# Peptides against a protein of PDB entry 5IXI, part 91

Target 1, 141 residues: chain A of PDB entry 5IXI
Amino acid sequence: TPLLDASSLEYLFAQGQYDLVKCLAPIRDPKTEQDGHDIENECLGMAVLAISHYAMMKKMQLPELPKDISYKRYIPETLNKSIRQRNLLTRMRINNVFKDFLKEFNNKTICDSSVSTHDLKVKYLATLETLTKHYGAEIFE

## One batch from the design tools (peptide; made by RFdiffusion4, then SolubleMPNN)

Design b2_p22_6_s2 (from b2_p22_6, 12 letters changed)
Fold by OpenDDE base, seed 4:
Structure b2_p22_6_s2 (fold): chain B 141 residues (1-141), chain A 22 residues (1-22)
Amino acid sequence: as target 1 above (141 residues)
Amino acid sequence: SSLEGLDDFFKKATEKANKAMS
């Protein structure tokens, strides 16, 4: 990260979000069924990071965010389509997992003021590098 | 570091998510 100035990091973070959602940086192929579940949960984590970053930039707390906030526009479109095809109970469980994830992370960021938007961008891009097939190997080498 | 803390948090959160979905 010492190689990246603030403006470059901001640009890469924005582009990375776009690439993940639009599947321009496709997520890696699962090695097993459990690996597939891990990948999906990491995608939910990416949504938590993106939403939290947005909230921090807007100086908004979680209760101030829309109650219908969702992971849907913050995960790969292919995964979103896949989830939509699953049964209602499964979709409810996924939504609950996400909401709990977001709530716990929000509590951490409130209780631990050491987390900055810079940290979120770095974590996002670093995770993106391992989550996707080919993305940005040169960024954090 | 803060990044290490984030890594640990997400690791535990993912494990919890896996358990909830199983």
Scores: peptide ipSAE 0.413, ipTM 0.890, DockQ to the pose 0.670
Fold by OpenDDE base, seed 5:
Structure b2_p22_6_s2 (fold): chain B 141 residues (1-141), chain A 22 residues (1-22)
Amino acid sequence: as target 1 above (141 residues)
Amino acid sequence: SSLEGLDDFFKKATEKANKAMS
């Protein structure tokens, strides 16, 4: 990303995380039930990116991360509330999906030396643009 | 590029997640 310097990207990444969680950048409306599931899984992916970035910045590996790591603080509050209202089996499945997602991504970042915190920020913001209604179009167009 | 690899990874991961939730 030649256009954005490191400081600007860091700022946008931090603001983007806040905007997503606080629903200041609301996620797009699902067109179908399956689209809704896609959106939710994309949000889990956003949580994986945010957590992985945090871990890399702290130079921590997965076994060193807190045992209570969850997607809850890294997804839109509206989605978090929705998930809490679902039955136990569904919540367990979502948690398993997230844990597997995080584990697989961590394996990739360990094995792929080309992945940097810079790449994670770019991927996060690019995904945020497509995931939300009208966020960040001027940045990546 | 690394970004392309990330895109591919997330695409596959999303597909896997969709299957798991079905």
Scores: peptide ipSAE 0.410, ipTM 0.889, DockQ to the pose 0.688
Fold by OpenDDE base, seed 2:
Structure b2_p22_6_s2 (fold): chain B 141 residues (1-141), chain A 22 residues (1-22)
Amino acid sequence: as target 1 above (141 residues)
Amino acid sequence: SSLEGLDDFFKKATEKANKAMS
């Protein structure tokens, strides 16, 4: 894999977030219902990464983030629209999954390990590569 | 490494999410 300098990585990370949300890097087509659920959960993970990165960059702790923080602005717009069409119970479950995901990530990774913003960028872009159809195919192994 | 830890975490978290949504 190519060696990326800090500025290049920062740019690619920002671009990747934009491309994912705006569906310029469309997520892969699900092959089954379970595959669809896997994709959605990966997207929730992407939201966790993006939010955590933001918090770290701003030197904020999760309790300092807005209490109503949500995955909505950090996932593909198409998926957001899809979730909005689901019943209340399902939406509540998704929100709970996300909230638990975020809290667990903070407790077990951010607070208890040496995870850096650099690591988050790499993980985000690497996941983006597998989550989307053809994005970043030659950036990471 | 920290990156490997991230990979493991997200793998487990995804499995947990799948279970919760089942």
Scores: peptide ipSAE 0.413, ipTM 0.890, DockQ to the pose 0.734
Fold by OpenDDE base, seed 1:
Structure b2_p22_6_s2 (fold): chain B 141 residues (1-141), chain A 22 residues (1-22)
Amino acid sequence: as target 1 above (141 residues)
Amino acid sequence: SSLEGLDDFFKKATEKANKAMS
């Protein structure tokens, strides 16, 4: 964004991740059951963005990441606790959805197109604004 | 930047995730 310098954007991105995980920026209330599923899947997307950004900053490829890479540290703690209470089959499905999401993102976006860490930070913060109740007041204009 | 492309990707990914969980 032309309104934010690189250092400010880096700070806001880091703070946004912290606020999302710690539920300081609480996710919006679902309007329907399907909306609830959309919110959860959006959170998985946020995890994909965060992990991909981390990998790019460390100049690591997806196969070089730990085999036990997980969404758990990158989603709201309340959602993580909720998922832990679900049955094994459901947890396996969620994990598969996440892993497929991460893999496809790496293949079709990171490898096949020019996406920078700057783009990931902007996308993360923009999504955070729509995902949470009252966050990201005037980050973008 | 390619933010519009990212938006389209995540939209499709969310739809795919919804089908997988249904």
Scores: peptide ipSAE 0.408, ipTM 0.889, DockQ to the pose 0.701

Design b2_p22_6_s3 (from b2_p22_6, 13 letters changed)
Fold by OpenDDE base, seed 2:
Parts: structure tokens; sequence; C-alpha cells
Structure b2_p22_6_s3 (fold): chain B 141 residues (1-141), chain A 22 residues (1-22)
């Protein structure tokens, strides 16, 4: 990846979130059923990065976030629609696992102050490049 | 199963976080 200054990185991070959620940067096609599950998991991971970044920027602790905080606004709309079609037990499990992931991520990285907002943006964009079909080709040359 | 995948998600997520930011 090229060296980006803070302002450029901030812009790309914001645009990348928008493109992922709105499916302007569509996620890659799965090669197998398991690959499809891996893609979904990566999307949930992207949501954790985005929410954690938001919390850090607002100087908020996890308990201060809305009780109904979820992945729904931070994953591709197509994936969100797919998850909503799954049965209640599955959706409950997804919610619980996601919240556990978010909590664990916060405890191990954010609370330790070992991760900066800069690090989160870099990780987000790097993952976005591998997760989507065409994103990054013109940016990370 | 979907539930097995979710458990794997949490496991891999913890590992990925440790590798990336430790």
Amino acid sequence: as target 1 above (141 residues)
Amino acid sequence: SPLDGLDEFLKKAKKKANEAFS
C-alpha cells in the first residue's frame, strides 16, 4: 500500500465504509460455501473495526454505546437482507457472537491503548481491498 | 452448520485481533 497522509487516509476510510455498505464496492463472489461464510465473518469484522473507530473518535466506552448497537449499519446491505431472512435463533446467535467479538476486541486492543484510530483505518482499508471485487486497484497501486 | 460458523468467527476474530495489534 502507498504511504498516505492523515487527511487522505481519513477520506478513504469514510468513502470505503460508504462503498461497502451501499454495495458500490461489492464483496467478492464466494468460491465455496465455506468461503461464503468466511466472507460474512470478514464483514462482521469490518463492522467491529468501524464501530471501534467511531467509539474512539467520540471518546466513548462500550457501555456508553447504545444498548442495541449492532452490525446492521456497518455491513453490506445485501448481507444484512440475507441475515434478516434467517430464523430467530440464528439471528440471536449472530447478535450475541458479534457483541462478544466487539467486547473482546475492545478489551484486548482499545482499552490497552495499543491500537490507534490510524491503525483501525489502515486495517479496514486493507481488508476492504481483499474482501471486495475491484476496490483498491486504483488506490493501492 | 451456521452455528458452528459463528463460533469459528469468534475464535478467528480473537486470533486476528491479537495478530494484528499485539
Scores: peptide ipSAE 0.061, ipTM 0.681, DockQ to the pose 0.098; fails the geometry check
Fold by OpenDDE base, seed 3:
Structure b2_p22_6_s3 (fold): chain B 141 residues (1-141), chain A 22 residues (1-22)
Amino acid sequence: as target 1 above (141 residues)
Amino acid sequence: SPLDGLDEFLKKAKKKANEAFS
């Protein structure tokens, strides 16, 4: 993988978030039911990366984040619609698991100062390449 | 089931985070 300068990485990260959420970079087709679950989990992981990056840029701690912080604006719109069709109990469980992971992720990475915003951008774009159908071939060969 | 996927999310995501950032 070629080395990207800071300005290129910043641009690609911003555009990648937009393309994922708006489904301009559509997620890959699942091959099995388990593969479908893996894809959803990766999307939720992408939301954690995006929110954590936002928090770091704003120098916000977890208690300062809104209590209703959610994955809804950070995952593909198609997946968000799919989750909304599930029953209330399932949606509550998804929300709780997401919040728990977000908290633990931030404690182990951001609060320990072991992960930079640069690292989050690289991880986000690398995951985006594997998660979507045709994205990133020109960058991550 | 959807719940099985949520458990796998926590497990896999934590593992990936450790591998990538440790």
Scores: peptide ipSAE 0.063, ipTM 0.683, DockQ to the pose 0.098
Fold by OpenDDE base, seed 5:
Structure b2_p22_6_s3 (fold): chain B 141 residues (1-141), chain A 22 residues (1-22)
Amino acid sequence: as target 1 above (141 residues)
Amino acid sequence: SPLDGLDEFLKKAKKKANEAFS
């Protein structure tokens, strides 16, 4: 974007990931049970963006990523704790859906489009602003 | 169902990704 130069964007992206995972930028409070599910889904989406960015930076194809790749290191720690409290079948399904999303995102967005790491950083930060309570309001509003 | 929402996530996310980046 014209607002953020490359160096500023790189810094904000790195800090944003840290703030989200460490809950320094806490996710917004759910208004309903369904809203809570939507928030969880957005967090999983954020993990896909972060992992895809990592893969692109390392110039790694999806099959070259570690086999134990998961959302656990890329979502808020509070959400990760919540997921671990769910039963085994639910957790297995979450893992499968996430892997399917990551694969599909890689195939259709990373491999078949002109999406760059710059684009992923912008999308990540923009979503972070909507997902959290008060993060980055002065930047994206 | 929470599991149904997860299925919807995959569908919506794919669509949003295509709209935003394709």
Scores: peptide ipSAE 0.058, ipTM 0.674, DockQ to the pose 0.099
Fold by OpenDDE base, seed 1:
Structure b2_p22_6_s3 (fold): chain B 141 residues (1-141), chain A 22 residues (1-22)
Amino acid sequence: as target 1 above (141 residues)
Amino acid sequence: SPLDGLDEFLKKAKKKANEAFS
């Protein structure tokens, strides 16, 4: 469980998102090609968590979310640039898989469970700690 | 391939999330 109070957790969650996207908390170096792919996939997972949190905070239903919702604003800028350089069909596939994941995540995990915004913040920060090079704080016990 | 990895990650992540948040 987190050692921080609710207000501190909210702050760290917001700051963590900013640091990840702006690469102020740089992602860890891949040890293999597959490790690199795993890192990218984790970043996409982080985007799902962030978007789901946003939707819950705004009390928005999935069908009410903007049609053009994307991972682009929720992943490291370096990864976003990398994806942009891939061919059109690959980018389309990534977009579709991401959208499907977001939909299923919200339906099966958020709507069908007792998951709260608090839970999402904890999961986000915990993942961020393992995903980045030096990001870490005594937040969890 | 990267796409294969994504599919595997999503499958694993969904399972893990369901178990953790149930």
Scores: peptide ipSAE 0.050, ipTM 0.673, DockQ to the pose 0.080

Design b2_p22_6_s4 (from b2_p22_6, 7 letters changed)
Fold by OpenDDE base, seed 1:
Structure b2_p22_6_s4 (fold): chain B 141 residues (1-141), chain A 22 residues (1-22)
Amino acid sequence: as target 1 above (141 residues)
Amino acid sequence: SALEGLDKFFEEATKKANEAFS
């Protein structure tokens, strides 16, 4: 469980999102090609968490979200630049993976009301610690 | 717990995503 109060957790969650996207908390170096894919997928997962948190805070459901919702604003800028340089088919596949991820997460977790915004913040920060090189929130026991 | 459920979900989602690119 987190050691921080709700307000501190909210702050760290917001700061963590900023640090991830702006690469102030740089993602870890891949050890293999498969590890690289895992890192990219974790980043897509971070986007799913961030978007879902936003939607829940605004009391919006997935069908009410913008049609062109994308992972682009929620992943490291370096990864976003890398994806932009890939061919069209690859970019389409990545986009489809993300959309399926978001939809499945919404259906199996959000719609079931089994997860709170608090849980999403904790999961986000916990994942951020393992995904990045030196990030350590030290908010868990 | 809710967090354990989230961990399991993301683990499974990652596996599916990896299979899509393999």
Scores: peptide ipSAE 0.234, ipTM 0.808, DockQ to the pose 0.654
Fold by OpenDDE base, seed 4:
Structure b2_p22_6_s4 (fold): chain B 141 residues (1-141), chain A 22 residues (1-22)
Amino acid sequence: as target 1 above (141 residues)
Amino acid sequence: SALEGLDKFFEEATKKANEAFS
C-alpha cells in the first residue's frame, strides 16, 4: 500500500517469515479435515513465496538453486515436526506437491515478468494475516 | 493485476494439492 515504504515492507516481510517459522504467529486451528489440508498447502505456498523471493533477489533461476531445496526451513516448526511424524509415503507426497508447486510458480514468474519481489512480499504478508491466529499487523487494510 | 494473478494461482495450486492427498 502507499502507506508502506520499501524499507518498511522489507522489514515486515523478514519479520513475518521469522514469526511464521518460529510459531510466534501460530497458524490457525483447522475447522475441518479439509481445512487442515488447506492450511498445510497454504504453508507450502508460503515456502514457495519465500524461496522465490530469495531467488529473485539473488538473480537465480530454479535450476541454479540447490537441488535439495526444501520447504522445511520456510514453514512453521510445529508443522514441520508434524510432517516428520507421518509415514514415508505421505512425506514423499508432500515433497512432490511442494516441488511441483515451486516449479510451476517458477515457470509462471519466468513467463510473466510482471511479478516483482514487491508483489511477493505483499502476497506473503497478506496470506500470513489470514493463515495465523493472532497476527493482526493490519498492513493491507 | 499481478496480485490478482497470484491469488488465482495459489487457489488453483491448493486445489490440485488437495486432490493429491484425497
Scores: peptide ipSAE 0.233, ipTM 0.809, DockQ to the pose 0.660
Fold by OpenDDE base, seed 5:
Structure b2_p22_6_s4 (fold): chain B 141 residues (1-141), chain A 22 residues (1-22)
Amino acid sequence: as target 1 above (141 residues)
Amino acid sequence: SALEGLDKFFEEATKKANEAFS
Protein backbone atom coordinates (compact mmCIF):
# COMPACT_ATOMS: atom_id res chain seq x y z
CA THR B 1 0.00 0.00 0.00
CA PRO B 2 1.26 3.47 -0.81
CA LEU B 3 2.26 5.73 2.02
CA LEU B 4 -0.28 8.41 2.82
CA ASP B 5 0.81 11.43 4.79
CA ALA B 6 -1.23 12.50 7.78
CA SER B 7 -3.05 15.33 6.03
CA SER B 8 -4.00 13.20 3.05
CA LEU B 9 -5.21 10.42 5.28
CA GLU B 10 -7.27 12.83 7.33
CA TYR B 11 -8.92 14.19 4.21
CA LEU B 12 -9.63 10.77 2.75
CA PHE B 13 -11.04 9.55 6.04
CA ALA B 14 -13.43 12.47 6.31
CA GLN B 15 -14.49 12.17 2.70
CA GLY B 16 -14.90 8.43 3.03
CA GLN B 17 -17.27 8.79 5.94
CA TYR B 18 -19.36 11.27 4.02
CA ASP B 19 -19.39 9.13 0.90
CA LEU B 20 -20.45 6.02 2.81
CA VAL B 21 -23.28 7.66 4.73
CA LYS B 22 -24.60 9.64 1.78
CA CYS B 23 -24.34 6.58 -0.46
CA LEU B 24 -22.04 8.37 -2.87
CA ALA B 25 -19.92 5.28 -2.43
CA PRO B 26 -22.68 2.67 -2.55
CA ILE B 27 -22.19 -0.61 -0.74
CA ARG B 28 -21.82 -3.71 -2.83
CA ASP B 29 -24.85 -5.76 -3.79
CA PRO B 30 -25.42 -8.81 -1.61
CA LYS B 31 -25.10 -12.12 -3.40
CA THR B 32 -27.06 -14.05 -0.77
CA GLU B 33 -29.05 -13.37 2.36
CA GLN B 34 -26.03 -14.26 4.45
CA ASP B 35 -23.89 -11.94 2.37
CA GLY B 36 -26.39 -9.22 3.14
CA HIS B 37 -25.95 -9.88 6.84
CA ASP B 38 -22.19 -9.73 6.43
CA ILE B 39 -22.45 -6.39 4.66
CA GLU B 40 -24.71 -5.06 7.40
CA ASN B 41 -22.27 -6.16 10.08
CA GLU B 42 -19.40 -4.55 8.22
CA CYS B 43 -21.39 -1.33 8.17
CA LEU B 44 -21.91 -1.59 11.91
CA GLY B 45 -18.17 -2.07 12.17
CA MET B 46 -17.64 1.08 10.18
CA ALA B 47 -19.83 2.89 12.68
CA VAL B 48 -17.74 1.49 15.52
CA LEU B 49 -14.57 2.74 13.86
CA ALA B 50 -15.99 6.18 13.24
CA ILE B 51 -17.35 6.57 16.75
CA SER B 52 -14.17 5.26 18.32
CA HIS B 53 -12.11 7.66 16.26
CA TYR B 54 -14.33 10.51 17.37
CA ALA B 55 -14.04 9.48 21.00
CA MET B 56 -10.27 9.20 20.80
CA MET B 57 -9.96 12.59 19.16
CA LYS B 58 -12.08 14.12 21.91
CA LYS B 59 -10.22 12.10 24.56
CA MET B 60 -13.52 10.68 25.74
CA GLN B 61 -14.03 7.31 27.36
CA LEU B 62 -16.92 5.10 26.38
CA PRO B 63 -18.98 5.95 29.48
CA GLU B 64 -18.61 9.62 28.61
CA LEU B 65 -20.26 9.16 25.24
CA PRO B 66 -23.94 10.01 24.94
CA LYS B 67 -26.16 7.27 26.30
CA ASP B 68 -28.23 7.38 23.15
CA ILE B 69 -25.25 6.68 20.94
CA SER B 70 -26.35 4.97 17.76
CA TYR B 71 -25.07 3.61 14.50
CA LYS B 72 -27.71 5.52 12.54
CA ARG B 73 -25.56 8.51 11.63
CA TYR B 74 -22.59 6.38 10.66
CA ILE B 75 -24.05 3.84 8.23
CA PRO B 76 -25.36 4.21 4.68
CA GLU B 77 -28.68 6.00 4.59
CA THR B 78 -30.12 3.24 2.43
CA LEU B 79 -29.24 0.65 5.06
CA ASN B 80 -30.68 2.84 7.78
CA LYS B 81 -33.96 3.01 5.89
CA SER B 82 -33.92 -0.75 5.44
CA ILE B 83 -33.39 -1.33 9.15
CA ARG B 84 -36.26 1.00 10.03
CA GLN B 85 -38.58 -1.17 7.97
CA ARG B 86 -37.76 -4.28 9.98
CA ASN B 87 -39.80 -5.42 12.94
CA LEU B 88 -39.10 -4.29 16.47
CA LEU B 89 -37.40 -7.49 17.55
CA THR B 90 -34.97 -7.40 14.66
CA ARG B 91 -34.17 -3.75 15.27
CA MET B 92 -33.50 -4.53 18.91
CA ARG B 93 -31.15 -7.32 17.93
CA ILE B 94 -29.25 -5.06 15.56
CA ASN B 95 -28.93 -2.43 18.25
CA ASN B 96 -27.63 -5.00 20.71
CA VAL B 97 -25.12 -6.29 18.19
CA PHE B 98 -23.85 -2.78 17.61
CA LYS B 99 -23.57 -1.95 21.29
CA ASP B 100 -21.72 -5.18 21.99
CA PHE B 101 -19.45 -4.50 19.04
CA LEU B 102 -18.62 -1.03 20.28
CA LYS B 103 -18.06 -2.21 23.84
CA GLU B 104 -15.75 -5.03 22.86
CA PHE B 105 -13.81 -2.83 20.49
CA ASN B 106 -13.33 -0.25 23.20
CA ASN B 107 -12.22 -2.80 25.76
CA LYS B 108 -9.78 -4.63 23.53
CA THR B 109 -8.27 -1.88 21.41
CA ILE B 110 -8.88 1.57 22.88
CA CYS B 111 -8.32 0.94 26.56
CA ASP B 112 -4.88 -0.30 25.74
CA SER B 113 -3.08 2.21 23.57
CA SER B 114 -2.29 -0.37 20.93
CA VAL B 115 -4.48 1.27 18.31
CA SER B 116 -4.09 4.87 17.20
CA THR B 117 -6.41 7.18 15.33
CA HIS B 118 -4.10 6.68 12.38
CA ASP B 119 -4.75 2.95 12.47
CA LEU B 120 -8.49 3.53 12.62
CA LYS B 121 -8.39 5.74 9.54
CA VAL B 122 -6.44 3.15 7.59
CA LYS B 123 -8.77 0.36 8.66
CA TYR B 124 -11.81 2.46 7.82
CA LEU B 125 -10.63 3.28 4.33
CA ALA B 126 -9.43 -0.24 3.65
CA THR B 127 -12.77 -1.67 4.72
CA LEU B 128 -14.60 0.97 2.73
CA GLU B 129 -12.77 -0.19 -0.37
CA THR B 130 -13.93 -3.77 0.03
CA LEU B 131 -17.42 -2.87 1.23
CA THR B 132 -18.36 -0.55 -1.62
CA LYS B 133 -18.69 -1.22 -5.33
CA HIS B 134 -15.93 0.83 -6.91
CA TYR B 135 -14.45 3.14 -4.31
CA GLY B 136 -10.78 4.10 -4.30
CA ALA B 137 -9.63 0.82 -5.72
CA GLU B 138 -6.12 2.05 -6.45
CA ILE B 139 -5.49 3.55 -3.02
CA PHE B 140 -4.72 0.35 -1.15
CA GLU B 141 -3.68 -1.94 -3.97
CA SER A 1 0.78 -5.32 13.91
CA ALA A 2 -2.07 -3.11 14.98
CA LEU A 3 -3.76 -3.41 11.61
CA GLU A 4 -3.53 -7.17 11.72
CA GLY A 5 -5.13 -7.08 15.12
CA LEU A 6 -7.94 -4.92 13.81
CA ASP A 7 -8.52 -7.32 10.95
CA LYS A 8 -8.71 -10.25 13.32
CA PHE A 9 -11.05 -8.42 15.65
CA PHE A 10 -13.44 -7.50 12.88
CA GLU A 11 -13.45 -11.04 11.60
CA GLU A 12 -14.29 -12.43 15.00
CA ALA A 13 -16.85 -9.75 15.73
CA THR A 14 -18.59 -10.37 12.42
CA LYS A 15 -18.71 -14.07 13.13
CA LYS A 16 -20.20 -13.46 16.54
CA ALA A 17 -22.74 -11.04 15.14
CA ASN A 18 -23.83 -13.51 12.49
CA GLU A 19 -24.36 -16.14 15.14
CA ALA A 20 -26.60 -13.75 17.03
CA PHE A 21 -29.01 -13.68 14.10
CA SER A 22 -29.08 -17.44 13.59
Scores: peptide ipSAE 0.234, ipTM 0.808, DockQ to the pose 0.684
Fold by OpenDDE base, seed 3:
Structure b2_p22_6_s4 (fold): chain B 141 residues (1-141), chain A 22 residues (1-22)
Amino acid sequence: as target 1 above (141 residues)
Amino acid sequence: SALEGLDKFFEEATKKANEAFS
């Protein structure tokens, strides 16, 4: 696998976020119900990565982010629509899982200063390849 | 490495939340 320079990585990261949210890089079809849950959890993870990257770029800590920060703008639009159709208790549970995920990620990585924005971009793109149907094979194969 | 740590974190986090969407 060829090494990507900083400018190429920045471009691919930005385009990858757009492609995921707009479903231009559609998420893979689940093979089982549990696989479907894994896919949705990975999407929440992608939101955590995107938000954390944004916060790091703006030199903002988690408490400085809006209290109503949400995954909604950082996951596939199809998944967002699906979640909106679920009952209140389910939506509350998903929101709690996301907030816990974001908080734990911040505590264990960002606050430890062990993870860079470069690392987040690589992780995002690598996950995007496995999460979607036909994306990024030329980058990480 | 940092990337290995990220992989481990995400693996554990997704396992903990594997039924959140049920």
Scores: peptide ipSAE 0.239, ipTM 0.818, DockQ to the pose 0.602

Design b2_p22_7_s1 (from b2_p22_7, 12 letters changed)
Fold by OpenDDE base, seed 2:
Structure b2_p22_7_s1 (fold): chain B 141 residues (1-141), chain A 22 residues (1-22)
Amino acid sequence: as target 1 above (141 residues)
Amino acid sequence: NSSFDKDYEELHKKYTEELLKS
């Protein structure tokens, strides 16, 4: 595994976020319906990582984030469009569960542990590699 | 960070299961 310095990791993390959201790093095709759900769940998880990283960089607590904080701007645009087409109950559930996930992650992993922004970037990029075909392979293979 | 990975995976599993309940 190649050694990445802080600057390189920062660049790759920023670019990876952009590529994921803009669908420039295409998500792998689901093999089954459940596989599709797993892929969506991974995207939501990465949104938690990205938001937490943002909060840490800004030295903000979750209550200081915008009231409308959501996964929407941190997931692939295609997935966001798909979720918007789902019924109200489903969308409400996704929103509520995501917020609870973000809150507990912040409390137990960010606030009550020694997790660093470095750890978040590594986990994000590693997850991105599993979601996309050949993306980031030279880093973690 | 193995501790971080474990914590994240546990929470990820927990809340993705919540999404799948209905």
Scores: peptide ipSAE 0.461, ipTM 0.884, DockQ to the pose 0.700
Fold by OpenDDE base, seed 3:
Structure b2_p22_7_s1 (fold): chain B 141 residues (1-141), chain A 22 residues (1-22)
Amino acid sequence: as target 1 above (141 residues)
Amino acid sequence: NSSFDKDYEELHKKYTEELLKS
């Protein structure tokens, strides 16, 4: 991972989240159906990272987070709309799986490890680079 | 760090597989 100064990393992380959600940095086209699933799940993973970063910055633990916390505001709007069009059972499953993912990540990684907000930002941006066509290509070679 | 990356990837893999069931 290339070295970025703290201020640059903070900026890129914030901008990256915005660009991803607002589809200003469009996700790459899936090569296969499986690739499409992988892309979606990577987005959900990034949502976990983003929420965890938010929680850490606000000094909140998972139980203190809003009970309605979800991936919806942390994934590309196009993907969010796509998920909303899926049947209720599928949406419920996605919600439950995501919540479990977030919970376990919080318990085992955030609470039980030395994970820092820096680590979360780096991982987020690295993942973002792999999901978008050209975003961050020069930063994460 | 390496430990964090490992933990995240492991969990991501786990729940990615769960999501594929939907």
Scores: peptide ipSAE 0.465, ipTM 0.886, DockQ to the pose 0.731
Fold by OpenDDE base, seed 5:
Structure b2_p22_7_s1 (fold): chain B 141 residues (1-141), chain A 22 residues (1-22)
Amino acid sequence: as target 1 above (141 residues)
Amino acid sequence: NSSFDKDYEELHKKYTEELLKS
């Protein structure tokens, strides 16, 4: 669990999102091709968390989100660039799977449970810590 | 929230596996 009060957690969550996307907190180098896929998947998961957090903070349901909502603004810019270089079918698949992931997470986890924005921030930052090279070492115990 | 963690990991696993499908 984090050793932070609510205000500190809010700050770190906001800063962490910015640092991840802007590659100021660079993700770790993949050890293998499979590890690279795992890293991408973790980033996509964090995008789901971030979008869900945004929706909850705005008191919006998933259908109220823009129709073009995507992972693009919620993953590292380098990863986004990499995905854009892939073929159309691959990009379509990633988009579709992500949208389904977001939908089911929203319906079954957010709507059907007592998950709070606090929980989302904790999970996001915990994932960020494991994904990046040096980020967040002092946050959790 | 242990239930949240479990549910998230389950969904994350499900859809990451889906991404790996051709």
Scores: peptide ipSAE 0.459, ipTM 0.883, DockQ to the pose 0.710
Fold by OpenDDE base, seed 1:
Structure b2_p22_7_s1 (fold): chain B 141 residues (1-141), chain A 22 residues (1-22)
Amino acid sequence: as target 1 above (141 residues)
Amino acid sequence: NSSFDKDYEELHKKYTEELLKS
């Protein structure tokens, strides 16, 4: 695995977020219905990582984030459109679970001094590689 | 950071299971 310096990692992280959301790095086709749910859940997890990274970079705590913070701008646009087509109860559940996930992640993990923005970027990119066909194949093992 | 990875995976598992309860 090639060693990535701070600037390279920052660039790849920013590019990876953009490519995921804009579907320039499209997520892999699900093999089953459960696989489709797993892919969506991984995307929501990456949204937690991305938002937490943003908060850390801005030196913001969770209460300082916008009250209507959501996953919508941090997941693939195709997935966002799919979720918007689901019924109100389902959308409410997704929103509530995501907010709880983000809250607990911040309280129990992000607030730990041992967790850095570097760790978040590495985890994000590693997860992104598992969801796409060829993204980052030469960087991560 | 192995501790971070473990914590994230545990939380991710917990909340993905919550999504699947319905």
Scores: peptide ipSAE 0.479, ipTM 0.889, DockQ to the pose 0.679

Design b2_p22_7_s2 (from b2_p22_7, 12 letters changed)
Fold by OpenDDE base, seed 3:
Structure b2_p22_7_s2 (fold): chain B 141 residues (1-141), chain A 22 residues (1-22)
Amino acid sequence: as target 1 above (141 residues)
Amino acid sequence: NESFDKAYAELHKKYTKKLLEM
């Protein structure tokens, strides 16, 4: 568990999201094809965390979220471009799986009030550290 | 939050498996 004060955590969470999406904190190189899939899946998971955090901060229920909300703005731009290159059926499936993931996550963790925005930030940053090259090394030393 | 970590891990595993089946 990182030992950060609330203000530092808030800053790092915001900066981490920006750095991930803008590829300023590039994701690590995959060692295998499966590792590549794992990296992508972790990014999608982080998108769930980020969107859920956004919803909580805005005091919005999942059905109240914009209908066009997607992982696209919450994953590395390079990954987003890669997904856009895939065929329509694959993209539709990814979108559906993601939406189901987001829905179940919110229903089982957010709605029961067992998860706070603090928990989401910590989990996000911890995941980010595992995905990126040397990012957050000082935070989780 | 261990409870949250476990819950997230389970859901993440569930839906990443679905993605791998593609």
Scores: peptide ipSAE 0.499, ipTM 0.903, DockQ to the pose 0.685
Fold by OpenDDE base, seed 1:
Structure b2_p22_7_s2 (fold): chain B 141 residues (1-141), chain A 22 residues (1-22)
Amino acid sequence: as target 1 above (141 residues)
Amino acid sequence: NESFDKAYAELHKKYTKKLLEM
């Protein structure tokens, strides 16, 4: 697979986020209940990547991020609607787990300066390919 | 970046497990 130039990667990353959230690139159908949970978890992981990328681009540290930072705007709208229908306790638990995930990811990976925005974009797009039906099939051969 | 991939995978697994415990 040929290496994508910086501008192309930036475009694909932005478009990929938009397509995922707006369900223009719909996530694959779950084969089992566990598969459905796995897909949901992958989406939350991608939200961590996206937020971390945003923070790095804005040169923001974790304390500088909004205190109410959440995954809601970084996951498929259909999944967001599904989560909103769950009870308060479940939603609180999801929020707490996500915040902890984001915090530890940034502290152990991003703050080490060993990870670049390039790495985040590549990982995001690679994950997106596995979650969607046909997205990126020709890019990551 | 293999180091990054490994680190991310480990964290993702850790917090996925936490989500499954709900």
Scores: peptide ipSAE 0.499, ipTM 0.903, DockQ to the pose 0.658
Fold by OpenDDE base, seed 5:
Structure b2_p22_7_s2 (fold): chain B 141 residues (1-141), chain A 22 residues (1-22)
Amino acid sequence: as target 1 above (141 residues)
Amino acid sequence: NESFDKAYAELHKKYTKKLLEM
């Protein structure tokens, strides 16, 4: 459970997103090729969480989300650059899978009102701590 | 929220598997 109040959690969530994207809290070095894929997948998952949180805070329905919504602004800049270097077909596939992930996540959890913005922030920060090299807020117990 | 954690984990697994199939 989080040990801090709602205001503190909001601050840390916002700061964590910024630090991750700007690589101020750099992601850990992959140990293997598979580990690298796992790290990328976790980042994409965090993008789903962040976008969903944004939508909820703006009181937007899923269909109201921009059609061109993307993970690009919600993952580490270094990872985004890496993905951009891949061939067009691969990039298209990643984008399609991500959009489907986002859609199903929102339909099955957010739209059912089973998940709160609080839950999203907690999950995001917990994942962030496992992904980054030195980021350890020690928020949860 | 254990229910959320489980649901997220399942979806994450599902779509990461799809990414691996590329």
Scores: peptide ipSAE 0.499, ipTM 0.903, DockQ to the pose 0.651
Fold by OpenDDE base, seed 4:
Structure b2_p22_7_s2 (fold): chain B 141 residues (1-141), chain A 22 residues (1-22)
Amino acid sequence: as target 1 above (141 residues)
Amino acid sequence: NESFDKAYAELHKKYTKKLLEM
């Protein structure tokens, strides 16, 4: 259950996105290779949440989203650099999987209004707190 | 929103599994 009012939540959501991307709130160090993959997957999931929130706020339907929409601006810059160093085939697959994830998420949850922008912010911030090394601000009870 | 959490978790699992397969 969120402890913050709507205004505070909006602020923290915006700041949290900035901090994550700019690595001001750095993601935790992976303990294993699999843990590293899990961290990356969480970041990509957060990108889906962030993009969906943006689309909802702009009253954009799924077909109206840019076809070249990408996770690149919504994940930590360090992770983005890492992905860019991978081979072309891997990068293409990541892009395709992400786009499919975003599409299905929006079709099944966003388009039918079963999910609100409030829900997205809460989920994003909750994930952020778990993912980062020492991100502050207590939000939930 | 438990329904949302469950739905998101299922989709997240589905597509992260696809990422691991590459």
Scores: peptide ipSAE 0.500, ipTM 0.903, DockQ to the pose 0.663

